# Peptides against a protein of PDB entry 1LOE, part 8

Target 1, 181 residues: chain A of PDB entry 1LOE
Amino acid sequence: TETTSFSITKFGPDQQNLIFQGDGYTTKERLTLTKAVRNTVGRALYSSPIHIWDSKTGNVANFVTSFTFVIDAPNSYNVADGFTFFIAPVDTKPQTGGGYLGVFNSKDYDKTSQTVAVEFDTFYNTAWDPSNGDRHIGIDVNSIKSINTKSWKLQNGKEANVVIAFNAATNVLTVSLTYPN
Target 2, 181 residues: chain A of PDB entry 1LOE as posed
Amino acid sequence: TETTSFSITKFGPDQQNLIFQGDGYTTKERLTLTKAVRNTVGRALYSSPIHIWDSKTGNVANFVTSFTFVIDAPNSYNVADGFTFFIAPVDTKPQTGGGYLGVFNSKDYDKTSQTVAVEFDTFYNTAWDPSNGDRHIGIDVNSIKSINTKSWALQNGKEANVVIAFNAATNVLTVSLTYPN

## One batch from the design tools (peptide; aimed at target 1 H51 V64 F85 L173)

Design b1_p11_3_s1 (made by RFdiffusion4, then SolubleMPNN; from b1_p11_3, 6 letters changed)
Fold by OpenDDE base, seed 5:
Structure b1_p11_3_s1 (fold): chain B 181 residues (1-181), chain A 11 residues (1-11)
Amino acid sequence: as target 1 above (181 residues)
Amino acid sequence: TTLSWSSSLSN
């Protein structure tokens, strides 16, 4: 099999292997997607196409990705809207903001989206989020309405370590989030 | 496809 890998440990002011969209930018060696400003969407795309699945056969490769993220909200009791890792066509553009996380436009399944996302959702949207109102991790396939969710306790201002793995043999996507001590 | 990250803020 063929393996492709990359890593970015420090983000420079001219990070040429990333495509920034919306309010996304780098500062102090960090990638910042949004500031604490209303009505913003920030995205970053890896600039090189990656073949994860064969569109003709539908076969998906195994993959593992890891990253660290921080949500640092001025008010820990009112945090919106969240952060997401997603896989989409190379020409993807920012979509609806707010609860749609800049990635989707509808809670209805839309196969033309061709987008799979792992959301770290900090804000309860009545129309599609789990009824318990918990902040949650969700797996989204062509819709902001997750196919599966798990409650998640945000530690405001703390670094979260995430590992996302896909096992093609079992067709299982695994998400791990930890706040190291 | 491309690996991507996104965030939005409404409040």
Scores: peptide ipSAE 0.529, ipTM 0.919, DockQ to the pose 0.065
OpenDDE base, seeds 1, 2, 3, 4: peptide ipSAE 0.522, 0.437, 0.514, 0.483; ipTM 0.917, 0.891, 0.921, 0.906

Design b1_p11_3_s2 (made by RFdiffusion4, then SolubleMPNN; from b1_p11_3, 5 letters changed)
Fold by OpenDDE base, seed 2:
Formats: C-alpha cells, structure tokens, sequence
Structure b1_p11_3_s2 (fold): chain B 181 residues (1-181), chain A 11 residues (1-11)
C-alpha cells in the first residue's frame, strides 16, 4: 500500500513543506498559529496533497500523527478559541468566523466541506460546545459542533504530547494527550 | 497525566 510520511522537528523560517495561511508563522523553530491579539487566525498545511480517500475504490487510508503543543490560556474568558489538527480538501482556506477555529464556518453539518478536525478547544461557545463549559477535546466532522467530546484539563503553558490515529477498518479515531511532566 | 479518547467518525 501507498504510504506518505513526514517529520518536522524544528520549524524553520522558510519551511518548504508547509503552506502558511493567515497569521501562522514560525519563530524560534516553533510554529505559532496566532498572535496574542483578538481576531487572528493562522494555519499551516502540509504542502503535498495526501491520498486519504479514493473516490474510485472507496478506500480510506489509515493514518497516525503526533505533535507537541503549548497553549497559554490562563483563564477561560479572555483567551482564544484553541486549535485543531485537521484534514481538508486541497483548496481549503482559513475561516475567520469567531469560534470556528479557522477551519469551519457553521455548526450545521455540511458534508460538502469534507473536513475532519480534532479540536483542542479552550473557549466555551454556548451555541455548540458541551454545556458543562469545560475545555475539551472534540472530533469535528463537517461541522464545528463536535460529534463527540471529552473534557480536557489544560496544564497552562506546559507541553502536551498528542497522538492521533485513524483506523479505517473500524472507522475509529483515537486521540491521546499526555503531559509528560 | 494522560487523556485517551476514541470515537467513531460516524454518528
């Protein structure tokens, strides 16, 4: 079977295998999605298209990805929305609507978006987020309104290690998040 | 501290 892989241990100022969108940028060998100001959206796309779904055969690829992130969100009110790992069509563009994490533009299910995201959500949007108001990890399929969520206790400013795996045979997406220290 | 979560991509 076909396999595509990549690894970025340090993000350079001219990272050739990434497409930066919006306010996404690199500094000190790290990827920073937004500046700490209101109304900013940033994204970074892997520059090469990935063959995940084959329309001819209907086959869906397995995948596994891992990354490390840091979020500074010392409170739940004066903070940004969080971020996603997402898979979208090659012509995907950043979305600027507040609360939509730069990926979606509606809480209504839209199969034409063909977008799947794992959200690490730090801001409670009353219209679609879990009613308990917890910071959460969510799986988003064609909508910012997650199909499933789990409460997440953010360790502010600490590195989190994430692994996201998809098993096409079972149609199950697995997310693990670990704070090593 | 580890959080693990699995979910089907279908409703």
Amino acid sequence: as target 1 above (181 residues)
Amino acid sequence: TTLSYSSSLTN
Scores: peptide ipSAE 0.348, ipTM 0.888, DockQ to the pose 0.037
OpenDDE base, seeds 1, 3, 4, 5: peptide ipSAE 0.155, 0.257, 0.319, 0.283; ipTM 0.809, 0.848, 0.874, 0.860

Design b1_p11_3_s3 (made by RFdiffusion4, then SolubleMPNN; from b1_p11_3, 5 letters changed)
Fold by OpenDDE base, seed 5:
Structure b1_p11_3_s3 (fold): chain B 181 residues (1-181), chain A 11 residues (1-11)
Amino acid sequence: as target 1 above (181 residues)
Amino acid sequence: TTLSWSSSLTN
């Protein structure tokens, strides 16, 4: 059994263990993916490869990750497009922006993307999002069209605590989001 | 694979 772990509590101006893409950067000890500027994509990759599954056997390791994020939109009633945690090949590059969150390019299943994402989607895209129009958490596998979603109430400007865990034995990915009181 | 975060803004 092998275990890999890391923790980043404060983000420095020269965060060596992150690869920044697009408009992503660090400031004031925070990782900032996007500013309130239209048509932007920001990404941050952990610089060291993480072995989660064996490509030969298909076996997947258990994993758990936790992080805190803030969406702080100038207008709470018009927030686009969202934020996502994702797992992708180490050479991944920014993809389509807007509703594709900089991670995907299609609502059609595309196994070549080799990307699994947990989206925190603040904008309703009629073509693929749940018909109720709610902001939602979604699990995305090789497509921006989630395989499963749950309504989520954005608390604008507040810190959300997220825990994402994968149980390999049950093949269940669990997402927990809380706004601490 | 790599653990990553992304955000996109249209409006």
Scores: peptide ipSAE 0.521, ipTM 0.915, DockQ to the pose 0.065
OpenDDE base, seeds 1, 2, 3, 4: peptide ipSAE 0.508, 0.500, 0.502, 0.460; ipTM 0.912, 0.916, 0.916, 0.895

Design b1_p11_3_s4 (made by RFdiffusion4, then SolubleMPNN; from b1_p11_3, 5 letters changed)
Fold by OpenDDE base, seed 5:
Structure b1_p11_3_s4 (fold): chain B 181 residues (1-181), chain A 11 residues (1-11)
Amino acid sequence: as target 1 above (181 residues)
Amino acid sequence: TTLSFSSSLSN
């Protein structure tokens, strides 16, 4: 029943509670994961461990997270590769880029990755993405191949508001995305 | 565990 919470509304140039990886950085009070440059991976980790699951019992805590993100691509019809919220072991390092979003290395299920991600995928990878080719939200468990997906209409340059909630009692992860303006 | 964000660009 113990609750841990934090909030970051402004990202400073010396954000002590974030670990930046790859090309991730802060500017103008925003967290920037990637610029429009080829072969980039940017990640940001909360610097303190968060106790979400118990390794001995397997119990998982409830959690809710909310954030706003912007994808601003020079060409709205050619956007790669996407944005991801994920939870992973504290010593996590950047993984494969491109369609793997810097989070995974394979479409094969790998329990040793211990990674759960919500992807906002803007690029169709024929090897694992839904066959309809739509941009989509996906839930990824130990694999870039989502266990579930839903089509999503990207509004280039617009702020998307996201809420992700996990109910441990029902084992249900809920994702909502809105474009308020 | 840690809470994280990631993004990649190949194009």
Scores: peptide ipSAE 0.510, ipTM 0.909, DockQ to the pose 0.065
OpenDDE base, seeds 1, 2, 3, 4: peptide ipSAE 0.500, 0.494, 0.493, 0.458; ipTM 0.908, 0.911, 0.910, 0.892

Design b1_p11_4 (made by RFdiffusion4)
Pose (drawn by RFdiffusion4):
Structure b1_p11_4 (pose): chain A 181 residues (1-181), chain P 11 residues (1-11)
Amino acid sequence: as target 2 above (181 residues)
Amino acid sequence: SSFSFSSSLTV
């Protein structure tokens, strides 16, 4: 049995248990992944590796993560590219920016990726996004093309509370985001 | 044997 847990309710200026990649930094008690600036990537990883499954037994971990996040755009129309919570190899480095969200390099399945991410996508990319053109939440496994999506109406500058849970018994990954009110 | 992970984050 192994458990890993942590909570950070207010981020400090020297959050030594995070690894920052790209423009990720902490400011005014928040984790800032990108400032409202063009063509940039920010990533932050929890510093400890987490044992998610075991080859000897074949057992897989149950887990839950929750966080509040804010997307603050200049107006409600010109907003790109989005935000992900991701599970990747211990040595993960930033991948392609823009619509690939710093996490993937292709629309095709890439077995060497070994990452699954839940995206909060604010920009329609004709090549792979749901053709309805809506902003959405997606589950991505080894590709930027989501295996599943749900339209989501972004509330600019507002706090969204999200819970992502994985039940090892069903292999169900559930994602909930709520806007207050 | 079992494995688990949890985290909680706020803005």

Design b1_p11_4_s1 (made by RFdiffusion4, then SolubleMPNN; from b1_p11_4, 5 letters changed)
Fold by OpenDDE base, seed 5:
Structure b1_p11_4_s1 (fold): chain B 181 residues (1-181), chain A 11 residues (1-11)
Amino acid sequence: as target 1 above (181 residues)
Amino acid sequence: TTLSFSSSLSN
């Protein structure tokens, strides 16, 4: 029943509670994961461990997270590769880029990755993405191949508001995305 | 565990 919470509304140039990886950085009070440059991976980790699951019992805590993100691509019809919220072991390092979003290395299920991600995928990878080719939200468990997906209409340059909630009692992860303006 | 964000660009 113990609750841990934090909030970051402004990202400073010396954000002590974030670990930046790859090309991730802060500017103008925003967290920037990637610029429009080829072969980039940017990640940001909360610097303190968060106790979400118990390794001995397997119990998982409830959690809710909310954030706003912007994808601003020079060409709205050619956007790669996407944005991801994920939870992973504290010593996590950047993984494969491109369609793997810097989070995974394979479409094969790998329990040793211990990674759960919500992807906002803007690029169709024929090897694992839904066959309809739509941009989509996906839930990824130990694999870039989502266990579930839903089509999503990207509004280039617009702020998307996201809420992700996990109910441990029902084992249900809920994702909502809105474009308020 | 840690809470994280990631993004990649190949194009």
Scores: peptide ipSAE 0.510, ipTM 0.909, DockQ to the pose 0.065
OpenDDE base, seeds 1, 2, 3, 4: peptide ipSAE 0.500, 0.494, 0.493, 0.458; ipTM 0.908, 0.911, 0.910, 0.892

Design b1_p11_4_s2 (made by RFdiffusion4, then SolubleMPNN; from b1_p11_4, 5 letters changed)
Fold by OpenDDE base, seed 5:
Structure b1_p11_4_s2 (fold): chain B 181 residues (1-181), chain A 11 residues (1-11)
Amino acid sequence: as target 1 above (181 residues)
Amino acid sequence: TSLSWSSSLSS
């Protein structure tokens, strides 16, 4: 029943509670994961470990997280590769880029990755993405191949508000995305 | 575990 919470509304140039990886950095009080430059991966990790599951008992805690993100691509019709929220071991390092979003290395299930991700995928990868080719939200468990997806309409340059909630009792992960403006 | 965000851009 114990609750741990944090909030970051402004990102400073010396954000002590974030670990930046790859091309991730802060500027103008914003966290920037990637610029419109080819062959880039940017990640940001909350620097303190969050106790979401107990390795001894296997119990999983409820959690809720909210954030705002912007994808601002020079060409709205050619956008790659997407944005991802994920939880992983504290010593996680950047993984394969491109369609793997810097989080995974394979479409094969790999329990050793211990990674759960919510992807906001803007690029169709024929090898694992839904066959309709739509941009989509996906839930990824130890694989870039989502266990579930839903079509999503990207509004280029607009702020998307996201809420992700996990209910441990029902084992249900809920994702909501809205464009308020 | 760590709460994290990632983004990638293809070549």
Scores: peptide ipSAE 0.540, ipTM 0.926, DockQ to the pose 0.063
OpenDDE base, seeds 1, 2, 3, 4: peptide ipSAE 0.531, 0.466, 0.522, 0.463; ipTM 0.923, 0.911, 0.925, 0.903

Design b1_p11_4_s3 (made by RFdiffusion4, then SolubleMPNN; from b1_p11_4, 4 letters changed)
Fold by OpenDDE base, seed 5:
Structure b1_p11_4_s3 (fold): chain B 181 residues (1-181), chain A 11 residues (1-11)
Amino acid sequence: as target 1 above (181 residues)
Amino acid sequence: MSLSFSSSLSN
C-alpha cells in the first residue's frame, strides 16, 4: 500500500536524478533523446531504483505514469524509429538501435531481459511489426515483438499526452494518448 | 527497476 511518487516538470542542465545514455541530454528545460541524426540512440533512466516487482515472489505493484512527448521529424513521411517508455533493471544499458528502439535485441522472447516497454513506433519493421504497416502503440514484454498493438496517428511536431497505468490485480496495462492541441 | 525513456533514429 506504500506509494512512491515523483514529478519532473522541467529538465535542468544538471538533472541529478536522471542517468543519460547515448545521445540523451537536456536543453531548454526539455529532455531530448535524439536529434534528427542518423544512427542515434538516446535514453534516460530514473537514477533511483523503484520497487515495482519482487523478483522472489513475482508480485507486481500498481503504477501510473504520465508524460508528454514530441516527435518532430524534418520529413513527416519518413520518420524512424520511435519513442519508448520502458521498465528495466537499474543497471540496464543501451541495447540495439534502429527498430529495436535501443531497448531490445531480438524478437524472440527473452525473460532474462526483464524489460517491459510501451512503444510508440513510427517505422514499420516487416520482421515483427503488425502487417498492416501502421504506426502503432505496442506493449512489449521481453521482446521487440509486441504482445499487443493498436494503430496510432502521428501528429508530427505536436505534443502527445500519455498516461500509462498498470493494475496488478487484473494484470492489465492501459495506455492512453491524446493530442490536445 | 528503473523507469526509463528511449528513442532511436536510423534514417
Scores: peptide ipSAE 0.516, ipTM 0.911, DockQ to the pose 0.065
OpenDDE base, seeds 1, 2, 3, 4: peptide ipSAE 0.507, 0.501, 0.496, 0.499; ipTM 0.910, 0.913, 0.912, 0.907

Design b1_p11_4_s4 (made by RFdiffusion4, then SolubleMPNN; from b1_p11_4, 4 letters changed)
Fold by OpenDDE base, seed 2:
Structure b1_p11_4_s4 (fold): chain B 181 residues (1-181), chain A 11 residues (1-11)
Amino acid sequence: as target 1 above (181 residues)
Amino acid sequence: TSLSYSSSLTN
């Protein structure tokens, strides 16, 4: 058994354990993924490759990830798409297609992408999002079209606490989001 | 979007 752990409470201007992509940057000890303008994509990757799946044994790692985020999306029409927590191959690159959250590039299932994401989606894309139009949390496997979603009542500008846990034995990914204040 | 992060992975 091997355990890899890291924690970033405050994001520095030269965060050594992160790789910034696109418009992602740190300011005032916070990670900011995008600027409040159109056509912006930003990502931050943990800088060290992580052994998640062993091709020889088939074993998949368990993991627990927690984070706090703030989104400013005062309406449903003049806002960005949201963001994801994602796991992808080491050569992953930002994807710039609108609505794909910087991670995917198609609503079609593409197993070659080998990408899993938990989306916090603030913009309704009629082509793939739940038809009720709600802001939502989604689990995305090799496609922007979520395999499962749950409506999310955004508290605009408030800190949300998220916990994402994966149990390899049961193949269950659990996502929780709370607003403590 | 502002974010703080903690993660643990166990093989």
Scores: peptide ipSAE 0.256, ipTM 0.848, DockQ to the pose 0.097
OpenDDE base, seeds 1, 3, 4, 5: peptide ipSAE 0.033, 0.113, 0.143, 0.085; ipTM 0.584, 0.670, 0.669, 0.754

Design b1_p11_5 (made by RFdiffusion4)
Pose (drawn by RFdiffusion4):
Structure b1_p11_5 (pose): chain A 181 residues (1-181), chain P 11 residues (1-11)
Amino acid sequence: as target 2 above (181 residues)
Amino acid sequence: SLSFSSSLNLN
């Protein structure tokens, strides 16, 4: 049995248990992944590796993560590219920016990726996004093309609370995001 | 705010 847990309710200026990649930094008690600036990537990883499954037994971990996040855009129309919570190899480095969300490099399945991410995507990329053109939440496994999506209406500058849970018994990954009110 | 927990059984 192994458990890993942590909580950070207010981020400090020297959050030594995070690894920052790209423009990720902490400011005014928040984890800032990108400022409202063009063509940038920011990533932050929890510093400890987490044992998610075991080859000897074949057992896989149950887990839950929750967080509040804010997307603050200049107006409700011109908003790119989005935000992900991702599970990747211990040595993960930033991948392609823009619509690939710093996490993937292709629309096609890439076995060497070994990452699954939940995306909160605010920009329709004709090549792979749901053709309805809506902003959406997606589950991505080894590709920027989501295996599943749900339209989501962004509330600019507002806090969204999200819970992502994985039940090892069903292999169900559930994602909930709620806007207050 | 951010929180995380995991549980893996090795029995």

Design b1_p11_5_s1 (made by RFdiffusion4, then SolubleMPNN; from b1_p11_5, 5 letters changed)
Fold by OpenDDE base, seed 2:
Structure b1_p11_5_s1 (fold): chain B 181 residues (1-181), chain A 11 residues (1-11)
Amino acid sequence: as target 1 above (181 residues)
Amino acid sequence: MISFSSELDLS
């Protein structure tokens, strides 16, 4: 069985294994997806195609991803939408619709998008987000409207550690987030 | 710690 692995501990300006889209860039050895201004989308893709899901055969691969992120969102109104970790077709392009985190373009389920995302959502979009208005982590399958969410008490400006694991035998995606400090 | 899971329908 083929196995692909990679690790990025520091992000450089000439990061060879990433493809930047939109306003995504590196600064101070960090990947930055937003310029802290309104109406910007930034993405970074792993540069090599990975066999995760074959739509023709239905075969799926196990995977585990871990990363650390920081969000600065001192209030719930004048902030960005958050960000996602996502898996999408190789020809994926940034989506510019507000609230769609640069990944989706509809709250309607669309299997042709073939996109799975874990969202870390800091802005309440009344049309699709959980009605309690909480900041939340969501699992998104072919829609910005999550199939499942968990309320998330954001620690502003603090580093969060995330682990996302997919078990192909059970088709279960597990998301874990901790604030170690 | 936050941890939760969902079964994906990839059909």
Scores: peptide ipSAE 0.590, ipTM 0.959, DockQ to the pose 0.070
OpenDDE base, seeds 1, 3, 4, 5: peptide ipSAE 0.534, 0.570, 0.393, 0.517; ipTM 0.944, 0.955, 0.862, 0.941

Design b1_p11_5_s2 (made by RFdiffusion4, then SolubleMPNN; from b1_p11_5, 5 letters changed)
Fold by OpenDDE base, seed 3:
Structure b1_p11_5_s2 (fold): chain B 181 residues (1-181), chain A 11 residues (1-11)
Amino acid sequence: as target 1 above (181 residues)
Amino acid sequence: MISGSSELNLS
């Protein structure tokens, strides 16, 4: 059995187990994905590749990740798009198209993308987001157009706790978000 | 803060 585990409590200025892309950086022991300006994209990748699929047996890994985040989005119209937790091939590069959260580049399904993301979406994109216009959590498989979404009532500027778990036996990805305070 | 773990069976 192959196992991988990691824990980053505080993000340092020279975080050796992260690869920064675009405008991603650390400051005050936090990971910050973008600059506080328009049209900015940033990402951070865990530096060690994770073996999540075995070609010989076809087995898929179980995994779980937990993290905290803060978003400032005081309104629904003059704000950025949100962010994702994602899994992608090792040669993945940031995507700069507006609304694509730095991860995707089309609402059309593209199996060659080999990318799965959990989005925390703060901006309503008419072309692909749920028609109710709510801020939402989405599960994205090879497309910015989520295969499933749930409305998310943002507590502006408050710390959220997230748990994402994948069970290979059931092929179910579970996402939970709570505000402890 | 972020943490994670994975487990892949090879048999």
Scores: peptide ipSAE 0.698, ipTM 0.963, DockQ to the pose 0.956
OpenDDE base, seeds 1, 2, 4, 5: peptide ipSAE 0.024, 0.032, 0.020, 0.037; ipTM 0.573, 0.659, 0.540, 0.639

Design b1_p11_5_s3 (made by RFdiffusion4, then SolubleMPNN; from b1_p11_5, 4 letters changed; failed a check: a repeat of another design)
Amino acid sequence: SISFSSTLDLS

Design b1_p11_5_s4 (made by RFdiffusion4, then SolubleMPNN; from b1_p11_5, 3 letters changed)
Fold by OpenDDE base, seed 2:
Structure b1_p11_5_s4 (fold): chain B 181 residues (1-181), chain A 11 residues (1-11)
Amino acid sequence: as target 1 above (181 residues)
Amino acid sequence: SLSFSSELDLS
């Protein structure tokens, strides 16, 4: 069994183990995905490919990732779409369609995208988001339309701690979010 | 604090 691990506590300007796409950048030791302007997409990829799931062999790996994030979204209308943690093929490129979080490009299920994402969604897109209009966390498989969502009470401007774990024995993906007191 | 899970269909 092979295990790959990495940890980034401070994001430097020349972060060697990340590939920046779109408007993603580092500043003051933080990873910033977008500027506070309209129509911007930024991504950061771990630079080394890892074997999570191989469709040819059926092999699936366990993984656990944790991170902290801050979102400034003081209202529900004049805000960005949110962000996502995602796993995609090595040649993945940023997607620029509005509302698709830079990862997807359709609400239709497309298994060829081979993309799994956990979205932290701050903007209600009527075409695919939960009808209650709540800010939410979603699990996305090959579509921006989540297979499951959980209402999320955003604490504006505060750090949230996230843990995302995948159990290969059960194929269960678990998402946990806490706001430390 | 919140937590939720889903089974992924990786077929």
Scores: peptide ipSAE 0.668, ipTM 0.966, DockQ to the pose 0.071
OpenDDE base, seeds 1, 3, 4, 5: peptide ipSAE 0.560, 0.635, 0.593, 0.537; ipTM 0.944, 0.958, 0.956, 0.941

Design b1_p11_6 (made by RFdiffusion4)
Pose (drawn by RFdiffusion4):
Structure b1_p11_6 (pose): chain A 181 residues (1-181), chain P 11 residues (1-11)
Amino acid sequence: as target 2 above (181 residues)
Amino acid sequence: SGYYRFGFSAS
């Protein structure tokens, strides 16, 4: 049995238990992944590796993460590219920016990726996004093309509360985001 | 065993 847990309700200026990659930094008690600036990537990882499954027993971890996040755009129309919570190898480095969300490099399945991410995607990329063109939440496994999506209406500048849970008994990954009111 | 890191990314 192995458990890993943590909570950070207010981020401080020297959050030593996070690894920052790209433009990720903490400001005014928030984790800032990108400022409202063009063509940039920010990533932050919890510093401890987490044992998510075991080859000797074949057991896989149950887990829950929750967080509140804000997307603040200049207006409701010109908004790119989005935000991900991801599970990647211990040595993960930033991948392709733009619509690939710092996490993937291809629309095609890439076995060497070894990452699954839940995306909160605010820009329609004709090549791989749901053709309806809506902003959406997706589950990505080793590809920027989501295996599943749900349209989501972005509330600019507002707090969204999200819970992602994995039940090892069903292998169900559930994602909930709620806007207050 | 699979050891992974959890994180956030934005672009």

Design b1_p11_6_s1 (made by RFdiffusion4, then SolubleMPNN; from b1_p11_6, 4 letters changed)
Fold by OpenDDE base, seed 3:
Structure b1_p11_6_s1 (fold): chain B 181 residues (1-181), chain A 11 residues (1-11)
Amino acid sequence: as target 1 above (181 residues)
Amino acid sequence: ADYKRLGFSAS
């Protein structure tokens, strides 16, 4: 078996293990993905590809990732689309369609996307989001239309702790979000 | 083998 692990506690201006896309950059030891303006997409990829599937053995990797994030969304109307963690093909590029979090380009399931995302969605898109209009966490598989969602009450400007784990044996992805402070 | 990249995105 093989194990790959990494940790980034502080982000620097010359972060060699990140690939910045769109408006993504680092400042004050933080990773900043978007500017406080409309029509912005920012992404950052870990530069080293991850071995997810072994074609020789058929084995699929387990993984656990943790991170903290801050969202400033003082109201529910004039806000950006949200934030997402994703796993995508190595040559993945930013997607600029509005409402797609910079990751997807359709609400239709497209297996060729080969992309899985955990969304932290702050904007209600009537075409695909849960009808209650709540801000929510979603699991997205090859589509912006989540296969599962859960309401999430944003604490504006506060640091959220997230843990995402995938169990290959059960094919279950778990997400936890807490506000420790 | 199937390789992927991990990332963060916002819009």
Scores: peptide ipSAE 0.652, ipTM 0.936, DockQ to the pose 0.892
OpenDDE base, seeds 1, 2, 4, 5: peptide ipSAE 0.634, 0.631, 0.644, 0.633; ipTM 0.933, 0.932, 0.932, 0.933

Design b1_p11_6_s2 (made by RFdiffusion4, then SolubleMPNN; from b1_p11_6, 4 letters changed)
Fold by OpenDDE base, seed 3:
Structure b1_p11_6_s2 (fold): chain B 181 residues (1-181), chain A 11 residues (1-11)
Amino acid sequence: as target 1 above (181 residues)
Amino acid sequence: AVYKRLGFSAS
């Protein structure tokens, strides 16, 4: 089977393999998704489409992705919604509804969204988030309301290493988050 | 065939 791979260690100002949306941009070799203000959405897409399903063979692609991110959220009240890694249709556009991480627009399941996301959620939305109010990691399938969540203790301003893997044979998505330092 | 894009988002 065909394999596609890529790696971006340093983000440049003219990163041709990224599609920037909303307030997303690069600075100091880092990808910055939002400004430190209210009502902001920023996204960055890898420019090359990913072949996830082969009509000839019926095979669904496996994938593994790793990345490092930093969130500044000194409290749980006056903070932004959070950060997400997502897989969406090639013509996906930013969504501006508050609390939807720039990816979704409803807590209702919408098959037509065709979007899967892993959220790192820093703001408690009483309408759909886990009732304990914890910051959490969630797996979102066609809805901001996660199909599964796990409490996550944010280390404010520290680099988190993430690995996300999908096994097509078992239809299992795994998420690992580590603070190495 | 189905194609999608990978991305990061924040709000």
Scores: peptide ipSAE 0.706, ipTM 0.961, DockQ to the pose 0.886
OpenDDE base, seeds 1, 2, 4, 5: peptide ipSAE 0.669, 0.679, 0.666, 0.684; ipTM 0.954, 0.956, 0.954, 0.957

